# Peptides against a protein of PDB entry 7AL2, part 61

Target 1, 85 residues: chain A of PDB entry 7AL2
Amino acid sequence: YEIMLIRPKTIDDINYVVDQVLEESNPVILDLSFLEKESPANFKLAGEKIKQMRSNYGAEALLLSRCNDKNLIIIAPKGVSLVRK

## One batch from the design tools (peptide; made by RFdiffusion4, then SolubleMPNN)

Design b2_p21_5_s4 (from b2_p21_5, 10 letters changed)
Fold by OpenDDE base, seed 5:
Structure b2_p21_5_s4 (fold): chain B 85 residues (1-85), chain A 21 residues (1-21)
Amino acid sequence: as target 1 above (85 residues)
Amino acid sequence: DVPLSEEEEEFYKEAGISFEK
């Protein structure tokens, strides 16, 4: 698989993340900082999509880093384990 | 990293995103 990196700005970008995780089985490192600052509605939507991927498809999501300019989260499809050592 | 606000904590909890404060 590939690890995708994206800073979503639109609903299309959010859906792209969903496609990568669920259809392509690719983990995605995503930066939610744009949505959080520029679109509270789409930020909320992103959270809902993450919940759906977890609840319905066994995806796993982990906050990697939070600072002024970044809100980095990794979302991994079922079968790709996120392990902290 | 910057500490999470209460609003962000609620967001991550609702989404089920694992996080550390």
Scores: peptide ipSAE 0.713, ipTM 0.922, DockQ to the pose 0.852
Fold by OpenDDE base, seed 3:
Structure b2_p21_5_s4 (fold): chain B 85 residues (1-85), chain A 21 residues (1-21)
Amino acid sequence: as target 1 above (85 residues)
Amino acid sequence: DVPLSEEEEEFYKEAGISFEK
């Protein structure tokens, strides 16, 4: 698999994340800071999509870093476990 | 990292994103 890196800015970007996780089975490291600042509606949508991927498809999601200009989250598809040592 | 706002905590909880304060 591949690990995808993206800072989504549009609904198309959000759907790209969903496709990578569910269709391609690729983990995605995403920065939600743009949506959080510039589009509350799409920020909410991103959260809903993450919930759906987790609840319905067994994905996992973990906050990696939160600061003034970053909101880094990793989403792993079912079968790729996130392990903290 | 900086502390999360209450709104951000609610976002992560609702989405099911694991996080530490």
Scores: peptide ipSAE 0.714, ipTM 0.922, DockQ to the pose 0.849
Fold by OpenDDE base, seed 4:
Structure b2_p21_5_s4 (fold): chain B 85 residues (1-85), chain A 21 residues (1-21)
Amino acid sequence: as target 1 above (85 residues)
Amino acid sequence: DVPLSEEEEEFYKEAGISFEK
């Protein structure tokens, strides 16, 4: 598999993340900082999509780093385990 | 890392994103 990196800015970007996780089975390192600052509606939508991927398809999501200009989350498809040591 | 706001905590909880305060 591939690890995708994206800082989504549009709904199309959010849907791209969904496709990568569900259709391609690729983990995605996601920076939500743009949406959080520029579009509360799409930020909320991103959260809803993450919930749906977890609830319906067994994806897992973990906060990697939070600072003033980064909101880094990894979303892993079913079959890729996220482990903290 | 910077401490999470209450709004951010609620977002992560609702989405089911694992996090540490």
Scores: peptide ipSAE 0.713, ipTM 0.922, DockQ to the pose 0.849
Fold by OpenDDE base, seed 1:
Structure b2_p21_5_s4 (fold): chain B 85 residues (1-85), chain A 21 residues (1-21)
Amino acid sequence: as target 1 above (85 residues)
Amino acid sequence: DVPLSEEEEEFYKEAGISFEK
């Protein structure tokens, strides 16, 4: 698999994340900082999509880093385990 | 990293994103 990196800015970007996780089975490292600051509606939508991926498809989501200009989250498809050592 | 606001914490909880304060 590939690890995708994206800072979503549009609904199309959000759907791209969903496609990568569910269709391509690729983990995605995404930065939600743009949506959080610029589009509350799409930020909420992103959260809903993450919940759906977890609830319906067994994806896992983990906050990697949070600072003033970054909101880094990894979404892993089912079968890719996120482990902290 | 900076501390999470309550709004952000609620977002992560609702989405089911694991996080550490």
Scores: peptide ipSAE 0.713, ipTM 0.922, DockQ to the pose 0.846

Design b2_p21_6_s1
Fold by OpenDDE base, seed 4:
Structure b2_p21_6_s1 (fold): chain B 85 residues (1-85), chain A 21 residues (1-21)
Amino acid sequence: as target 1 above (85 residues)
Amino acid sequence: SKELEERAEKELKEAGVEDLK
C-alpha cells in the first residue's frame, strides 16, 4: 500500500480521502487545519466521513498532533494496524 | 481561538478520532 498525504480544502479532497481509505486501502495522513479554519461545514463533513469509515468499514483514526496551524490525523483502512507502544 | 478549539474538539470526538497519548 501507499501512504497518502493531503491537506483537504474542498469536498473533492474529502472524497479523495474516502476513496483512498475505502477503495484503495491506503492509509491517509491528513491535515484538517484548513477546513477547521476556512469551512466549518466541510470540517464537519470530514468528521462525519471519518466516523462512517470507522463505524462501517473498520477504519481507524488517530490524532497525531493538533496546534494552531496543524490538525494531523492518520486514517488507516482495515488491514493496516495502528499500533501504540 | 477558543471557538475553533471547541469546534474541533467536538467534531473530532464525534468522529471518534482517538488521541495519541
Scores: peptide ipSAE 0.693, ipTM 0.926, DockQ to the pose 0.925
Fold by OpenDDE base, seed 1:
Structure b2_p21_6_s1 (fold): chain B 85 residues (1-85), chain A 21 residues (1-21)
Amino acid sequence: as target 1 above (85 residues)
Amino acid sequence: SKELEERAEKELKEAGVEDLK
């Protein structure tokens, strides 16, 4: 598989993340900082999509880092495990 | 801002995003 990296700015970007996780089975490392600051509605939508992927498809979501300029999350499809040492 | 922080915490919590401690 491939690991995709994206800082979503539009609904199309959000849907791209969903397609990568569910259709391509690729993990996605995404920075939600743009949506968090510039579009509360799309930030909420992104969260809803993450929940749907977790609840309905067994995806896993982990917050890697959150600060003023970054909100980094990894979304892993069901077949890819996120393991902590 | 405080508002942004609260919004982020709310949305991430509802999304079920786990926190890397």
Scores: peptide ipSAE 0.692, ipTM 0.925, DockQ to the pose 0.952
Fold by OpenDDE base, seed 5:
Structure b2_p21_6_s1 (fold): chain B 85 residues (1-85), chain A 21 residues (1-21)
Amino acid sequence: as target 1 above (85 residues)
Amino acid sequence: SKELEERAEKELKEAGVEDLK
């Protein structure tokens, strides 16, 4: 598999993340900082999509870093395990 | 801002995003 990196700015980008996780089974490292600041509605939508992927498809979501300029999250498909030391 | 921080925390919590820390 591949690890995809994206800073989503549109609904199309959000759907791209969903496609990568569910259809391609690729982990995605995404930065939600743009949506957080520029589109509250799409930020909420992104959160809902993450919840759906976790709840319905067994994906995992982990916050890597939260600061003023970045909101980094990794989404792993069911087949990829995120392990903390 | 405080408002942005609160919104972020709320959305991430509702999404079920785990905290690395």
Scores: peptide ipSAE 0.691, ipTM 0.925, DockQ to the pose 0.926
Fold by OpenDDE base, seed 3:
Structure b2_p21_6_s1 (fold): chain B 85 residues (1-85), chain A 21 residues (1-21)
Amino acid sequence: as target 1 above (85 residues)
Amino acid sequence: SKELEERAEKELKEAGVEDLK
C-alpha cells in the first residue's frame, strides 16, 4: 500500500481521503489546519467522515500533532494496524 | 484563538480521533 499525505482544502479533498482509505486501503496522514481555520463547515464534515470510516468500516484515527499551524491525523484502513510501543 | 481550539477539540473528540500524547 501507499501512505498518502494531504492538507485538505475542499470537499473534493475530503472525499479523496475517504476514497483512499475505503477504496484503495491506503493510510492517510492529513493536516486539518486549513479547514479548521478557513471552513468550519468543511472541518465538521471532515470529522463526520472520520467518524463514519471508524464506525462503519473499522478505520482507525490517531492525532499525531497539534499546534498553531498544524493538525496532523493519521487515518488507517482496517487492514493496517496502528501500534503504540 | 481559544474558540477555534475548543471547536477543534470538540470536533476531533466527536470524530473519535485518539490522542497519541
Scores: peptide ipSAE 0.692, ipTM 0.926, DockQ to the pose 0.948

Design b2_p21_6_s2
Fold by OpenDDE base, seed 5:
Structure b2_p21_6_s2 (fold): chain B 85 residues (1-85), chain A 21 residues (1-21)
Amino acid sequence: as target 1 above (85 residues)
Amino acid sequence: SEELEKLSKEVLEEAGVEDLK
């Protein structure tokens, strides 16, 4: 698989993330900071999509870092495990 | 901002995003 990196700015970008996780089975490292600041509605939509991927498809989502200019999350499809040490 | 941080916490908690910390 590939690991995708994206800072979503549009609904199309959000749907791209969903496609990568569910259809391509690729983990995605995404930065939600743009949506958080520029489109609260789409930020909430992104959150809903993450919840759906977790609840319905067994995806895993982990917050890597948060500051004023970054909101980094990794989303892994069911076949890829995220392990803490 | 305080409002932005509040929004972020609410959205991520509802999404079920785990905090690495």
Scores: peptide ipSAE 0.748, ipTM 0.937, DockQ to the pose 0.905
Fold by OpenDDE base, seed 2:
Structure b2_p21_6_s2 (fold): chain B 85 residues (1-85), chain A 21 residues (1-21)
Amino acid sequence: as target 1 above (85 residues)
Amino acid sequence: SEELEKLSKEVLEEAGVEDLK
């Protein structure tokens, strides 16, 4: 698989993340900082999509860093486990 | 900002995003 890196800015970007996780089975490292600042509505939408992927498809989501101008999250598809040492 | 932090916490908690800490 590939690890996708994205800082979503639009709904299309959000849906791209969903497709990568659910259809392509690729982990995604995303920065939600743009949506937080520019579109609270789409930021909430992104959160809803993350919840749906976790609840309905067994995806896993972990906050990597939240500071300054970054809100980094990794979303892993079912089958790719995130392990903390 | 304080408002942004509140929004972030609310969305991430609702989404079920775990904290690496």
Scores: peptide ipSAE 0.749, ipTM 0.937, DockQ to the pose 0.886
Fold by OpenDDE base, seed 1:
Structure b2_p21_6_s2 (fold): chain B 85 residues (1-85), chain A 21 residues (1-21)
Amino acid sequence: as target 1 above (85 residues)
Amino acid sequence: SEELEKLSKEVLEEAGVEDLK
C-alpha cells in the first residue's frame, strides 16, 4: 500500500480521502487545519466521514498533532494496524 | 481561539478520533 498525505480544502478532497481508505486501502495522514479555519461546515463533514469509515468499515483514526497551523490525523484502513509504543 | 478549540473538540470526539498523546 501507499501512505497518502493531504491537506483537504474541498469536498472533492474529502471524498478523495474516503476513496483512498476504502477503495485503495491506503492509510492517509490528513491535515484538517484548512477546513477547520476556512470551512467549518466541511470540517464537520470530514468528521462525519471519519466516523462512517470507522463505524462501517473498521477504519482506525488517531490524532497525531493539534495546534494553530496543523490538525494532523492518521486514518488506517481495516487490515493496517496502527501501533503505539 | 476558544471557538476553534470548541469546534475541533466536538468534531473529533464525535468522529471517534483517539489522541496519540
Scores: peptide ipSAE 0.748, ipTM 0.937, DockQ to the pose 0.904
Fold by OpenDDE base, seed 3:
Structure b2_p21_6_s2 (fold): chain B 85 residues (1-85), chain A 21 residues (1-21)
Amino acid sequence: as target 1 above (85 residues)
Amino acid sequence: SEELEKLSKEVLEEAGVEDLK
């Protein structure tokens, strides 16, 4: 698999993340800081999609860093384990 | 801002995003 990196700016980008996780089985490291600042509606939508992927498809999602300039999350599809040591 | 931080926490908590730290 590949690890995708993206800072979503549009709904198309959000759907790209969903496709990468669910259809391609690729983990995605995403920065939600743009949506957070520029589109609260799409930021909430991104959150809803993350919940759906977790609840319905067994994805995992971890916050890597939250600061003024970044909102970094890794989301992994079922079968790719996120292990904390 | 504090408002954005509040929004972020709400959205991420609702999404079930776990905190690594």
Scores: peptide ipSAE 0.749, ipTM 0.937, DockQ to the pose 0.890

Design b2_p21_6_s3
Fold by OpenDDE base, seed 2:
Structure b2_p21_6_s3 (fold): chain B 85 residues (1-85), chain A 21 residues (1-21)
Amino acid sequence: as target 1 above (85 residues)
Amino acid sequence: SAELEKRADEELEAAGVEDLK
C-alpha cells in the first residue's frame, strides 16, 4: 500500500481521502488545519466522514499533532494496523 | 483562536479520533 499525504481544502479533497481509505486501502496522513480555520462546515463534514469510516468499515484514526498551525491525523483502513508504543 | 481550537477539538473527539499522546 501507499501512504497518502494531504491538507484538505475542499469537499472534493475530503472525498478523495475517503476513496483512498475505503477503495484503495491506503493510509492517509492529513492536516485538517485549513478546514478548521476556513470552513467550519467542511471541518464538521470531515469529522463525520472519519466517524463513518471507523464505524462502518473498521478504519482507525489517531491524532498525531495538534497546535495552532497543525491538526495532523492518520487514518488507516481496516487492513492496516496502527500500533501505539 | 482558542475558541476555534476548542470547537475543533470537540468535533474530533466526537468523530472518535484517538490521541496518540
Scores: peptide ipSAE 0.713, ipTM 0.926, DockQ to the pose 0.877
Fold by OpenDDE base, seed 4:
Structure b2_p21_6_s3 (fold): chain B 85 residues (1-85), chain A 21 residues (1-21)
Amino acid sequence: as target 1 above (85 residues)
Amino acid sequence: SAELEKRADEELEAAGVEDLK
């Protein structure tokens, strides 16, 4: 698999993340800081998509970094294990 | 803003995003 990197800015970007996780089975490292600041509605949508991927498809989502300029999350499909040591 | 950040954190918590630490 590949690890995709993206800082979503549009709904299309959000859907791209979903497609990568669910259809391509690729982990995605995404920075939600743009949506957080520029589009609360799309940020909420991103959260809803994350929940759906977790609840319905067994994806995992971990916060990697959180500050004023970053909201960095990794989302892994069911077949890729995220292990905290 | 701090308020925006708090709201964002609440949404991610509701989404089930886990803290690494």
Scores: peptide ipSAE 0.715, ipTM 0.927, DockQ to the pose 0.890
Fold by OpenDDE base, seed 3:
Structure b2_p21_6_s3 (fold): chain B 85 residues (1-85), chain A 21 residues (1-21)
Amino acid sequence: as target 1 above (85 residues)
Amino acid sequence: SAELEKRADEELEAAGVEDLK
């Protein structure tokens, strides 16, 4: 698999993330800082998509970093284990 | 803003995003 890196800015970007996780089985490292500040509605949509991927498809989502201008999250599809040591 | 950041954090919590540590 490949690890995708993206800072989503549009709904198309959000759907791209969903496709990568669910259809391509690729982990995605997201920076949600743009949506957080520029589009609360699309940020909420992103959250809903994350929940759906977790609840319905067994994906995992972990917060990597949180600060003023960063909101980094990794989403792993079922079959790719995120292990904390 | 602090309010926007708080609401964003609540959204991610509701989404089930776990803290790394």
Scores: peptide ipSAE 0.714, ipTM 0.927, DockQ to the pose 0.874
Fold by OpenDDE base, seed 1:
Structure b2_p21_6_s3 (fold): chain B 85 residues (1-85), chain A 21 residues (1-21)
Amino acid sequence: as target 1 above (85 residues)
Amino acid sequence: SAELEKRADEELEAAGVEDLK
């Protein structure tokens, strides 16, 4: 598999994330900081999509970094485990 | 803003995003 990197800015970007996780089985590292600041509606949508992927498809979601400039999250499909040392 | 950040954190919590830290 590949690890996809994206800072979503549009609904198309959000749907791209969903497609990568569910259809391509690729983990995605995404920075939600743009949506957080520029589109509360799309940020909420992103959250809903994350919940759906977790609840319905067994994806995992982990916050990697949180600060003023970043909201970095990894979403892994069911076949990929996120392990902490 | 602090308010936006708080709202964002609540949204991610509701989404089930786990904290690394």
Scores: peptide ipSAE 0.715, ipTM 0.927, DockQ to the pose 0.919

Design b2_p21_6_s4
Fold by OpenDDE base, seed 1:
Structure b2_p21_6_s4 (fold): chain B 85 residues (1-85), chain A 21 residues (1-21)
Amino acid sequence: as target 1 above (85 residues)
Amino acid sequence: SAELEEFADQVLKEAGVEDLK
């Protein structure tokens, strides 16, 4: 698999993340800082999509970093294990 | 802003995003 890196700016980007996780089975490291600041509505939408992927498809989501400039999250599809040491 | 940060934190919490730490 591939690990996708993206800083979503549009709804199309959000849907791209969903497609990568569910259809391509690729983990995604995403920075939600742009949506957080520029479109709270789309930020909320992204959150809803994350919940759906977790609840309905067994995806896992972890917060990697949270600060003023970044909101980094990794989403792993079912079958890709995120291991913390 | 603090208000925006609180909103974002709530969204992530409801989404079920876990903290790495």
Scores: peptide ipSAE 0.757, ipTM 0.936, DockQ to the pose 0.919
Fold by OpenDDE base, seed 5:
Structure b2_p21_6_s4 (fold): chain B 85 residues (1-85), chain A 21 residues (1-21)
Amino acid sequence: as target 1 above (85 residues)
Amino acid sequence: SAELEEFADQVLKEAGVEDLK
């Protein structure tokens, strides 16, 4: 598999993340800082999509870093395990 | 802003994003 890196700016980008996780089975490292600052509505939408992927498809979501200019989350599809050492 | 950060944190919490810590 591939690990996708994206800083979503649009709804299309959000849907791209969903497609990568659910259809391509690729983990996605996601920076939501742009949406957080520029579109709270789309940020909320992204959150809803994350919940759906977790609740309905067994995806896992983990916050990697939270600061002023970063909101980094990894979303792993079912079948890719996130292991903490 | 602080309000936006609090909003974002709530969204992620409701989304079930776990904290690596």
Scores: peptide ipSAE 0.758, ipTM 0.936, DockQ to the pose 0.936
Fold by OpenDDE base, seed 3:
Structure b2_p21_6_s4 (fold): chain B 85 residues (1-85), chain A 21 residues (1-21)
Amino acid sequence: as target 1 above (85 residues)
Amino acid sequence: SAELEEFADQVLKEAGVEDLK
């Protein structure tokens, strides 16, 4: 698998994330800071997609960093475990 | 803004995003 890195800016970007996780089985590291500031509606949509991927497909989502300029989250598809040490 | 940040944090919480730390 590959690890995808993206700072989503559009709905197309959000759907790209979903496709990477569910269809390609690739983990995705997202920075949601752009959507948070520029489109709260699309930010909420991204959150809903994350919940759907977790609830319906067994994905995991983990907050990596949170500050004014970053909102970093990793989403791992089922089969790729996020392990804390 | 503080309101926007709180909104965002709530969205992530409801999405089930776990905290690394």
Scores: peptide ipSAE 0.758, ipTM 0.936, DockQ to the pose 0.933
Fold by OpenDDE base, seed 2:
Order: C-alpha cells, then sequence, then structure tokens
Structure b2_p21_6_s4 (fold): chain B 85 residues (1-85), chain A 21 residues (1-21)
C-alpha cells in the first residue's frame, strides 16, 4: 500500500481521503488545520466521515500532533494496524 | 481563537480520534 499525505481544503479533498482509505486501502496522514480555520462546517464534516469510517469499516484514527498551525491525524484502513508502544 | 480550538477538539473527540500523546 501507499501512505497518502494531504491537507484537505475542500469537500472533494475530504471525499478523496475517504476513497483512499475505503477503496484503495491506503493509510492517510492528513492535516485538518486548514478546514479548522477556514471552514468549521467542513471540518465537522471531516470528523463525521472519520467516525463513519471507524464505525462502519473498521478504520482507525490517531491524533499525531495538535497545535496552533497543525491538526495532524493518521487514518488507517482495516488491515493496517496502528500500534502504540 | 480559543472557542474555535475547543470546537475542533470536541469534533475530534466525537469522531473517536485517539490521542497519541
Amino acid sequence: as target 1 above (85 residues)
Amino acid sequence: SAELEEFADQVLKEAGVEDLK
């Protein structure tokens, strides 16, 4: 698999993340800081999509870094385990 | 803003995003 990196700015980008996780089975490292500041509505949508991927498809999501200019999250599809040591 | 950050943190919490810490 490939690891995708993206800082979503649009709904299309959010749907791209969903497609990568569910259809391509690729982990995605994404920075939600743009949506957080520029579109709280789309940020909320991204959160809802993450929940759906977790609840319905067995995806896993971890917060990697949270600060003023970063909201960095990794989402792994079912079959790719995120292990914390 | 602090309010925006708190909103974002709540969204992630409700989404079930775990904190690496």
Scores: peptide ipSAE 0.758, ipTM 0.936, DockQ to the pose 0.913

Design b2_p21_7_s2 (from b2_p21_7, 10 letters changed)
Fold by OpenDDE base, seed 4:
Structure b2_p21_7_s2 (fold): chain B 85 residues (1-85), chain A 21 residues (1-21)
Amino acid sequence: as target 1 above (85 residues)
Amino acid sequence: DEKKRQELFDEALSSVDRVKK
């Protein structure tokens, strides 16, 4: 698999993340800082999609970094485990 | 407003594992 890196800015980007995780089985490291600041509605949508991927498809989602200008999350498809070293 | 920002974060990402690694 590949690890995708993205900072979503649009709904299309959000759906791209979903496609990568569910259809391509690729982990995604995403920065939600743009949506959080520029589009609360799409930020909420992104959160909903993450919840759906976890609940319905067994994806994992882990907060990597949270600060004033950064919101990094890794989403791993089922079968790819996230392990703390 | 920091409180508003945090509330938005908590609501939207409530399903995300908050344990920082």
Scores: peptide ipSAE 0.694, ipTM 0.913, DockQ to the pose 0.704
Fold by OpenDDE base, seed 3:
Structure b2_p21_7_s2 (fold): chain B 85 residues (1-85), chain A 21 residues (1-21)
Amino acid sequence: as target 1 above (85 residues)
Amino acid sequence: DEKKRQELFDEALSSVDRVKK
């Protein structure tokens, strides 16, 4: 598999993340800071998509970093485990 | 407004594991 890196700016980008996780089974490291600042509505949408991927498809989602200019999250599809060492 | 920003964050990302590596 591949690990995708993205800072979503549009709904198309959000749907790209969903496609990568569910259809391609690729982990995604994403920065939601743009949506959080520029489009609260799309930020909420991104959050709902993450919730659905976890609840319905067994994805994992972990906050990596949170500050004023970053909102980094890794989303792993079912079958790819996030392990803390 | 920091409180409003935090509320948005908590509501949108409630399903995300907050434990940092």
Scores: peptide ipSAE 0.693, ipTM 0.913, DockQ to the pose 0.748
Fold by OpenDDE base, seed 5:
Structure b2_p21_7_s2 (fold): chain B 85 residues (1-85), chain A 21 residues (1-21)
Amino acid sequence: as target 1 above (85 residues)
Amino acid sequence: DEKKRQELFDEALSSVDRVKK
């Protein structure tokens, strides 16, 4: 698999993340800082999509970093485990 | 507003796991 890196700006980008996780089984490291600042509605939508992927498809989502200009999350599809050492 | 921003964050990403410090 591949690890995708994206900073979503549009609904299409959000759906791209969903497709990568659910259809391609690729982990995604995403920065939600743009949506958080520029579109609270789409930021909420992104959060809902993440919740749905977790609850319905067994995806794992982990906050990597939160600061003034970053909102980094890794989403792993079912079958790809996130391990901390 | 920082408080409002944090509320938005908490609401949207409530299902996301957090890394322990």
Scores: peptide ipSAE 0.696, ipTM 0.914, DockQ to the pose 0.899
Fold by OpenDDE base, seed 2:
Structure b2_p21_7_s2 (fold): chain B 85 residues (1-85), chain A 21 residues (1-21)
Amino acid sequence: as target 1 above (85 residues)
Amino acid sequence: DEKKRQELFDEALSSVDRVKK
């Protein structure tokens, strides 16, 4: 698999993330800082998509870093384990 | 403003794991 890196700016970008996780089985390192600042509605939508992927498809989602300019989350499809030492 | 930002974050990303594994 590939690890995708994306900072979504549009709904199409959000749907791209969903497609990568669910259809391509690729983990995604996601920076939601743009949506958080520029589109609260799409930020909420992204959150709902993450929730749905976790609830319905067994995806994992882990916060990697949060600061003023970053909102980094890794989303892993079912079968890809996130391990921390 | 910071409170509103935090509320937005908590609401939108409530399903995201924030606990160290």
Scores: peptide ipSAE 0.693, ipTM 0.911, DockQ to the pose 0.778

Design b2_p21_7_s3 (from b2_p21_7, 6 letters changed)
Fold by OpenDDE base, seed 1:
Structure b2_p21_7_s3 (fold): chain B 85 residues (1-85), chain A 21 residues (1-21)
Amino acid sequence: as target 1 above (85 residues)
Amino acid sequence: MEEERKKLFEEALSSVDRVKK
């Protein structure tokens, strides 16, 4: 698999994340800071999509970092485990 | 603004796990 990096800015970008996780089975490291600041509606949509991927497809989502300019989350498809040591 | 931003974050990303401290 590949690890995708993206800072979503549009609904198309959000759907791209969904496709990468569910269709391509690729983990995605995404920065939601743009949506959080520029489009609360699409930020909420992104959150809903993440919840759906977790609930319906067994994806895992972990907050990596939150600060003023970054909102980093990793989403792993089912079968790719996130492990801390 | 910070409180509103905090609320937006918690509502949208409540399903996202947090790293243990």
Scores: peptide ipSAE 0.665, ipTM 0.905, DockQ to the pose 0.915
Fold by OpenDDE base, seed 4:
Structure b2_p21_7_s3 (fold): chain B 85 residues (1-85), chain A 21 residues (1-21)
Amino acid sequence: as target 1 above (85 residues)
Amino acid sequence: MEEERKKLFEEALSSVDRVKK
């Protein structure tokens, strides 16, 4: 598999993340800082999509870093485990 | 404003697991 990197700015980007996780089975490291600052509505939408992927498809989602200008999350499809040592 | 940002974050991403420092 591949690890995708993206900083979503549009709904199309959000749907791209969903497609990568569910259809391509690729982990995605995403930065939601743009949506958080520029589009609260799409930020909420992204959050809903993450919830759906976790609850319905067994994806994992882990907050890697949060600061003033970053909101880094890794989403892993079912079968790819996220482990902290 | 900080409280509003906190509320937005928690409402949207409450289901996301957190790395404990």
Scores: peptide ipSAE 0.664, ipTM 0.905, DockQ to the pose 0.864
Fold by OpenDDE base, seed 3:
Structure b2_p21_7_s3 (fold): chain B 85 residues (1-85), chain A 21 residues (1-21)
Amino acid sequence: as target 1 above (85 residues)
Amino acid sequence: MEEERKKLFEEALSSVDRVKK
């Protein structure tokens, strides 16, 4: 698999993340800081998509870092485990 | 507003786990 890196800015970007996780089975490291600042509605939408991927498809999602200009999350599809050592 | 921003974050990302060392 591939690990995708993206800072979503549009709904198309959000849907791209969903497709990468569910259809391509690729982990995604995403920065939600743009949506959080510029589009609260799309930020909430991104959050809903993450909830759905976890609840319905067994994806994992971890907050890696949060600061003023970063909101870094890794989303792993079912079958790719995130392990802390 | 910091509290509003905090609420937005927690509502949107409530399902996201936190990495704790």
Scores: peptide ipSAE 0.665, ipTM 0.905, DockQ to the pose 0.846
Fold by OpenDDE base, seed 2:
Structure b2_p21_7_s3 (fold): chain B 85 residues (1-85), chain A 21 residues (1-21)
Amino acid sequence: as target 1 above (85 residues)
Amino acid sequence: MEEERKKLFEEALSSVDRVKK
C-alpha cells in the first residue's frame, strides 16, 4: 500500500481521502488545518467521514499533532495496524 | 474565539483517538 499525504481544501479532497482509505486501502496522513480555519462546515464534514469510516468500516484514526498551524491525523484502513512502541 | 475553536475541534474530531502522554 501507499501512504497518502494531503491537506484537504475542498469536498472533493475529503472524498478523495475516503476513497483512499476505503477503496484503495491506503493509510492517509492528513492535515485538517485548512478546513478548520477556512471552512468549519467542511471541517465538520471531514470529522463525520472519519466517524463513519471508524464505525462502519473498522478504520483507525489517530491525532498525530495539534498546534497553531497543524492538525495532523492518520487514518488507517482496516487491516493496517497503528502500533505505538 | 478560543472556546469556539475548541468546541469545533472536539465536536468534529471526537472520534479520533488521542495519544496518551
Scores: peptide ipSAE 0.665, ipTM 0.905, DockQ to the pose 0.892

